# Ledger of designs, part 13: peptides against a protein of PDB entry 4Z63

Target 1, 334 residues: chain A of PDB entry 4Z63
Amino acid sequence: LCLGMNDLTGNIPEDLFHLKRLNLLGIQENRLSGSLSREIRNLSSLVRLDVSWNLFSGEIPDVFDELPQLKFFLGQTNGFIGGIPKSLANSPSLNLLNLRNNSLSGRLMLNCTAMIALNSLDLGTNRFNGRLPENLPDCKRLKNVNLARNTFHGQVPESFKNFESLSYFSLSNSSLANISSALGILQHCKNLTTLVLTLNFHGEALPDDSSLHFEKLKVLVVANCRLTGSMPRWLSSSNELQLLDLSWNRLTGAIPSWIGDFKALFYLDLSNNSFTGEIPKSLTKLESLTSRNISVNEPSPDFPFFMKRNESARALQYNQIFGFPPTIELGHNN

## One batch from the design tools (peptide; made by RFdiffusion4, then SolubleMPNN)

Design b1_p9_2_s1 (from b1_p9_2, 4 letters changed)
Fold by OpenDDE base, seed 1:
Structure b1_p9_2_s1 (fold): chain B 334 residues (1-334), chain A 9 residues (1-9)
Amino acid sequence: as target 1 above (334 residues)
Amino acid sequence: SSSSYVTTE
């Protein structure tokens, strides 16, 4: 049953939960309000539940043990409060959980040993606090993780050295500290292609350690951290780099010539730093900017990107990396 | 743009 993208109001009729053969319930992009009924438990055949972009409030009901076929739960952009229900945090069937842009709170706890099918997790823009869950690497299929805009104090856990499934990771604006430790840990994530660390590590030094290596890194975003240092030499070994944003830092020195050797680099933002010297001539030879064939069909993160303007409350949303226009931004340097 | 930065929030 698909009722998304309407102007529906009020609660879900309780009789809807008597549809025991229902595999898909989509009621997204409405004005549905109140609590999400515990009677969802009666939808024992449910594979996909999409309640996103509504006005739901209260706690998410702890009924997911009665939903043994549920693979997709989309609840982004609601008013949900409380924690992740225990039955949801232990779901062996769940592939994708999206609860981005809610009011969920407390410590983030997932039973990753039970969540054997979880491949995508979006909990961005919530009120989770405490530390990053050290057991996330136990979610052996977890590929896509957005934890942005929560209050995860401290450092990236050492256990994330073993996060082999991790491909797309955002920790943007999560009050993280120790960028040197974070990069030193995350370099062990051999499948990591996208790393977003914007609005963390406030005023720290960007490490220029030649021992750091991100072999498969395509997207690196470490913007608005007020980071000191220079362009990191270790990044020159990330030959697959497509998007680099280091804007709104305090980086100094020259822009190195090797920045133009990235054959796939189509988006470069080094603006609002303290870079000096000449613009590298190699930037004029970026193959991705001269060739029409940007491969539009590459795997991308499930979480959206936003281009946030300091002067505008409205961010531009990009659902895919290749949605970004080919860009070289070097403005507001010394 | 020079007045923007990328995030996922």
Scores: peptide ipSAE 0.581, ipTM 0.910, DockQ to the pose 0.682
Fold by OpenDDE base, seed 3:
Structure b1_p9_2_s1 (fold): chain B 334 residues (1-334), chain A 9 residues (1-9)
Amino acid sequence: as target 1 above (334 residues)
Amino acid sequence: SSSSYVTTE
């Protein structure tokens, strides 16, 4: 049953929960309000539940133990409060959980040992606090993780060295500290292609340790951190780099010539730093900017990107990396 | 643009 993209108001009719053979319920992009009914438990054949972009409030009902076939739960952009229900945090069937842009709070806890099918997690823009959950690497299929705009004080856990499934990771604006430790840990994630760390590590030094290596890194975003240091030499070994944003830092020295050796680099923002010297001639030879063949069909993160111009301005949303225009921004340097 | 930066929030 798909009723998305309408102007539906009120609650879901209770008789809808008698549909025991229902595999898909999509009611996204409406004006549905109130609590999400616990009677969703009666939908025992449910594989996909999409309640995103509504006016739902209250706690998410703890009925996911009665939904043994549920693979997809989308609840982004609602007013949900409380935590992740225990039955949801223990779901062995769940592949994707999206609860971005809610008011969920408390300590983030998932039983990753039970969540054997979880491959995508978006909890960005919530009110979670405490530390990052050390057991996330126990979610052996977890590939996409957005935890941006929560209050995860401290460092990236050492256990994330074992996060082999991790491919797309955002921790933007999560009050993280120790960028050297974070990069030293995350370099062990051999499948990591996207890393977003914007608005963390305030005033720290960007490490220039030549022992750091991110072999498969395609997207690196570490903007607006006020980081000191220079362009890191270790980044030159990330031959698949497509997007680099290091804007709004305090980086110094020259822009190195090897920045033009990235065959797939189509978006470069080094603006609002303290770089000096000449613009590398190699940037004028970037193959990705001279050829129209951007492979639009590459796997992207499940979480959206946003380009923020001003704190008060509505951000531009990009659902895919290749939605970004080909860009070289070097403005506002010394 | 020179005044912009990328996030996921």
Scores: peptide ipSAE 0.574, ipTM 0.909, DockQ to the pose 0.681
Fold by OpenDDE base, seed 5:
Structure b1_p9_2_s1 (fold): chain B 334 residues (1-334), chain A 9 residues (1-9)
Amino acid sequence: as target 1 above (334 residues)
Amino acid sequence: SSSSYVTTE
């Protein structure tokens, strides 16, 4: 049953929960309000539940033990409060959980040993607090993780050295500290292609350790951290780099010539730093900007990117990396 | 744009 993108109001009719053969319930992009009914438990055949972009409130019901086929739960952009229900945090069937832009709170706890199918997690823009869960690497299929805009004080856990499934990771604006430790840990994530660390590590030094290596890194975003240092030499080994945003830092020195050697680099933002010297001539030879053959079919994160101009303005949403316009931004390096 | 930065929030 797909009822998304309407002006539906009120609650879900209770009789809808008698549809025991229902595999898909999509009621996204409406004005549905109140609590999400516990009677969802009666939808024992449910594979996909999409309640996103509504006015739901209260706690998410702890009924996911009665939904053995549920693979997709989308609840982004609601007013949900409380934690992740225990049955949801232990779901062996769940592939994707999206609860971005809610009011969920407390410590983030997932039973990753039980969540054997979880491949995508978006909990961005919530009120989770405490530390990053050390057991996330136990989610052996977890590829996509957005935990942005939560209050995860402290460092990236050492256990994330073993996060082999991790491909797309965002921790933007999560009150993280110790960028040197974070990068030193995350370099061991051999499948990591996207790393977003914007609005963390405030005023720290960007490490220039040649021992750091991100083999498969395509997207690196470490914007608005007030980072000191220079363009890191270790980044030159990330030959697949497509997008680099280091804007709004305090980086100094020259822009190195190797920045133009990235064949796939189509988006470069180094603006609002303190870079000096000449613009590298190699930037004029970026193949991605001269050739029209951008492979549009590359895997991307499940989480959206946002280009924020001001904290108060609605950000432009980009659902895919290739949605970004080809850009070289070197402005405001005074 | 020169005044923008990328996030996922």
Scores: peptide ipSAE 0.568, ipTM 0.908, DockQ to the pose 0.680
Fold by OpenDDE base, seed 4:
Structure b1_p9_2_s1 (fold): chain B 334 residues (1-334), chain A 9 residues (1-9)
Amino acid sequence: as target 1 above (334 residues)
Amino acid sequence: SSSSYVTTE
């Protein structure tokens, strides 16, 4: 049943939960309100539930043990409160959980040893607090993780050295500290291709440790951190780099010539820093900007990107990395 | 020059 993208109001009729053979319920992008009924447990054949972009409130019902086929739960952009229900946090069938932009709170706890199928997790823009869950690497299929805009005070857990499945990771605006430790840990994530750390590490020094290496890094975003230092030499070894945003920092020194050696680099933002010297001539040789053959068919994160102009402005949303226009931004430097 | 930055929130 697909009823998305309408102006439906009120709550879900209880009789809908009698549809025991229903595999897909999509009611996204409506004005549905009230609590999500516990009677959703009666939808024992449910594979996909999309309730996103509604006005649902209250706690998410703890009925996911009665949904053994549920692979996709999309609840982003609602008013859900409380924690992740125990049955949801233990779901062995769940592949994707998206609860971005809710009011979920408390400590983030997932039973990763039970969640054997989980490959995508979006919990961005919630009210989770405490530390990042150390057991996330136990989610052996977890590839896509957005935890942005939560209050995860402290450092990236040391256990994330073992996060072998991790490919796409965002921790934007999560009150993280110690960028040196974070990068030192995350470099061990051999499958990491996208790393977004915007609005963290306020006023720290960007490490220039030549021992750092991100072999498969395609997207690095560390914007608006007020970071000090220079362009890090370790980044020059990330030969697959496609998108780099280090804007709105306090980075100094020259823009190095090796930045033009990135064959796949199509988006570069170094604006609003304190870089000095000349624009590297090597930037004129960027193959991605001279050739029309941008490989548009590469996998992207499941979480959206936002281009924010200021804290008060509506951000432009980009659902894919290749949605970004080819860009070189070097403005507002010294 | 852009006054923008990229994030996921």
Scores: peptide ipSAE 0.580, ipTM 0.912, DockQ to the pose 0.753

Design b1_p9_2_s2 (from b1_p9_2 with D1S Y7T)
Fold by OpenDDE base, seed 4:
Structure b1_p9_2_s2 (fold): chain B 334 residues (1-334), chain A 9 residues (1-9)
Amino acid sequence: as target 1 above (334 residues)
Amino acid sequence: SSSSWITTE
């Protein structure tokens, strides 16, 4: 049943929950309100539940143990409160959980040993607090993780060095500290292709440790951290780099010539820093900007990107990395 | 954009 993208109001009719053979319920992008009924438990054949972009409130019902086939739960952009219900946090069938932009709170806890199928997690823009869950690497298939805009004070857990499944990771605006430790840990994630760390590490030094290596890194975003230091030499070894945003920091020194050696780099934002010297001539030879053969068919994070002008402003949404136009931004430097 | 940054929030 697909009823998305309408102006439906009120609550879900209880009689809908008698549809025991229903595999897909999509009611996204409406004005549905009230609590999500516990009677969703009766939808025992449910594979996909999309209630996103509504006005749902209250706690998410703890009925996911009665939904053994549920693979996709999309609840982003609602008013859900409380925590992740225990049955959801233990779901062995769940592949994707998207609860971005809610009011979920407390400590983030997932039973990763039970969640054997979880490959995508978006919990961005919630009210989770405490530390990042150390056991996330136990989610052996977890590839996409957005935990942005929560209050995860502290450091990236050391256990994340074992996060082998991790490919796309965002921790934007999560009150993280110690960028050196974070990068030192995350370099061990051999499948990591996208790393977004915007609005963390306030005023720290961007490490220039040549021992750091991100072999598969395609997207690095560390914007608006007020980071000091220079362009990190270790980044030059990330030969697959496609997008780099280090804007709104306090980086100094020259823009190195190796920045133009990235064959796939199509988006570069170094604006609003304190870089000096000349623009590297190598930037004029970026193959991605001169060649017509841009591979557009690459895997992308499940979570959206936003281009924000300020913290309070409405951002432009980009669902794919290649949705960003080819860009070189070097403005507002010294 | 010179007046913007990328995030996922």
Scores: peptide ipSAE 0.587, ipTM 0.911, DockQ to the pose 0.659
Fold by OpenDDE base, seed 2:
Structure b1_p9_2_s2 (fold): chain B 334 residues (1-334), chain A 9 residues (1-9)
Amino acid sequence: as target 1 above (334 residues)
Amino acid sequence: SSSSWITTE
């Protein structure tokens, strides 16, 4: 049953939960309100539940043990409160969980040993607190992780060295500390292609350790961290780099010539730093900017990117990395 | 852009 993108109001009729053979319930992009009914438990054949972009409130019901076929739960942009229900945190069937832009709180806890099918997790823009869950790497299929805009104090857990499934990771604006440790850990994530760390590590030094290596890194965003240091030499080994945003830091020194050696680099923002010297001539020879054939068909994160001008402004949403225009921003350097 | 940054929030 697909009733998305309407102007439906009120709560879900209880009789809808008598549809025991229902595989898909999509009621996204409406004005549905109230609590999400516990009677969802009656939908024992449910594979996909999309309640996103509504006005739902209250706690998410702890009924997911009665939904053995549920693969997709989309609840982004609602008013859900409380934690992740125990049955949801233990779901062996769940592939994708999207609860971005809610009011979920408490410590983030997932039983990754039980969540054997989880491949995508978006919990961005919630009120989770405490530390990053150390057991996330135990989610052996977890590829896409957005935990942005939560209050995860401290450092990236050492256990993330073993996060082999991780490909797309955002921790933007999550009160993280110790960028040197974070990068030192995350370099062991052999499948990591997208790393977004914007609005963390405030005032720290960007490490320039030649021992750091991100072989498959395509997207690196470490913007608005007030980072000190220079353009990191270790980044020159990331030959697949497509997008680099280091804007709104306090980086100094010259822009190195090797920045123009990235054949796939189509978006470069080094603006609002303290870079000095000449613009490398190699930047004028970037193949990605001269050739029209940007491969639009590459795998991308499940979470959207946002171009923000300030913390309160509505950001422009980009669903794909290639939605960004080819860009070289070097403005506001001294 | 010179007046913006990328995030996922």
Scores: peptide ipSAE 0.587, ipTM 0.910, DockQ to the pose 0.653
Fold by OpenDDE base, seed 5:
Structure b1_p9_2_s2 (fold): chain B 334 residues (1-334), chain A 9 residues (1-9)
Amino acid sequence: as target 1 above (334 residues)
Amino acid sequence: SSSSWITTE
């Protein structure tokens, strides 16, 4: 049943939950309100539940133990409160959980040992607090993780050295500290291609440790951290780099010539730093900007990117990395 | 954009 993209109001009719053979319920992009009914438990054949972009409130019902076929739960952009219900946090069938832009709170806890199928997690823009869950690497299929705009004080857990499944990771605006430790840990994530750390590590030094290596890094965003230091030499070994945003930091020194050696680099923002010297001539030879054949069909994160100007302002959404225009921003380096 | 940065929030 697909009823998305309408002007439906009120609650879901209770009789809808009598549809025991229903595999897909999509009611996204409406004005549905109230609590999400516990009677969802009656939809025992449900594979996909999309309730996103509504006005739902209250706690998410703890009925996911009665939904053994549920693979996709999309509840982004609602008013859900409380935590992730225990049955959801233990779901062995769930592949994708998207609860971005809600009011979920408390400590983030997932039973990753039970969540054997979880590959995508978007919990960005919630009210989770405490520490990052150390057991996330136990989610052996977890590839996409957005935990942006929560309050995860402290450091990236040491256990994330073992996060082999991790490919796309955002911790943007999550009150993280110790960028040196974070990078030192995350470099061990051999499948990591996208790393977003914007609005963390306030005023720290960007490490220039030549021992750091991100083999498959395609997207690095560490904007608006007020980071000190220079362009990190370790980044020069990330030969697959496509997008780099280090804007709104306090980085100094020259822009190194190796920045133009990245064959796939199509988006570079170094604006609002304190870089000095000449613009590297190598930037004029970026193959990605001169060649017409950018492969647009590369895997991307499941979570969206946003071009923000203010934390409170609505941002332009980009669903794909290649949605960003080819860009070189070097402005405001005084 | 010179006045913008990328995030996922």
Scores: peptide ipSAE 0.575, ipTM 0.908, DockQ to the pose 0.635
Fold by OpenDDE base, seed 3:
Structure b1_p9_2_s2 (fold): chain B 334 residues (1-334), chain A 9 residues (1-9)
Amino acid sequence: as target 1 above (334 residues)
Amino acid sequence: SSSSWITTE
């Protein structure tokens, strides 16, 4: 049953929960309000539940143990409060959980040992606090993780060295500290292709350790961190780099010539730094900007990207990396 | 854009 993108109001009729054979319930992009009924437990055949972009409030009901076929739960952009229900945090069937842009709070806890099918997690823009959950790497299929705009004070857990399934990771604006430790840990994530760390590590030095290596890195965003240092030499070994945003830092020195050697680099933002010297001639020879069509069919994160000017302004949303226009932005340097 | 940055918030 798909009822998305209407002007439906009120709550879900209780009789809807009698549909024992229902596999898909999509009621997204409406004006549905009140609590999400616990009677969703009656939908024992449910595979996909999409309640996103509504006015739901209260706690998410703890009934997911009665939904053994549920693979997809989308609840982004609601008013949900409380934590992740225990049955949801222990769901062995769940592949994707999206609860971005809610008011969920407390310590983030997932039973990753039980969540054997979880491959995508979006909990961005909530009120989770404490530390990053150290056991996330125990979610052995977890590929997409957005935890942006929560209050995860401290460092990236050492356990994330073992996060082999991790491909797309964002921790933007989550009060993280110690970029050197974070990069030193995350370099062990050999499947990592997208890393977004914007609005963290305030005033720290960007490490220039030649021992750092991100072999499969395609997207690196570390913007607006007030980072000091220079263009990191270790980045030159990331031969698959497609998008680099280091804007709004305090980086100094020259833009190195190797920045033009990235065959797939189509988006470069180094603006609002303190770079000096000449623009490398090699940038004029970037294949992606001259003759190469970059494949738009490459795998992308499940979480959206935003081009943001400030916290109060509406950001432009990009659902894929290739939605960004080919860009070289070097403005507001010395 | 020089006046913006990328995030996932």
Scores: peptide ipSAE 0.584, ipTM 0.909, DockQ to the pose 0.635

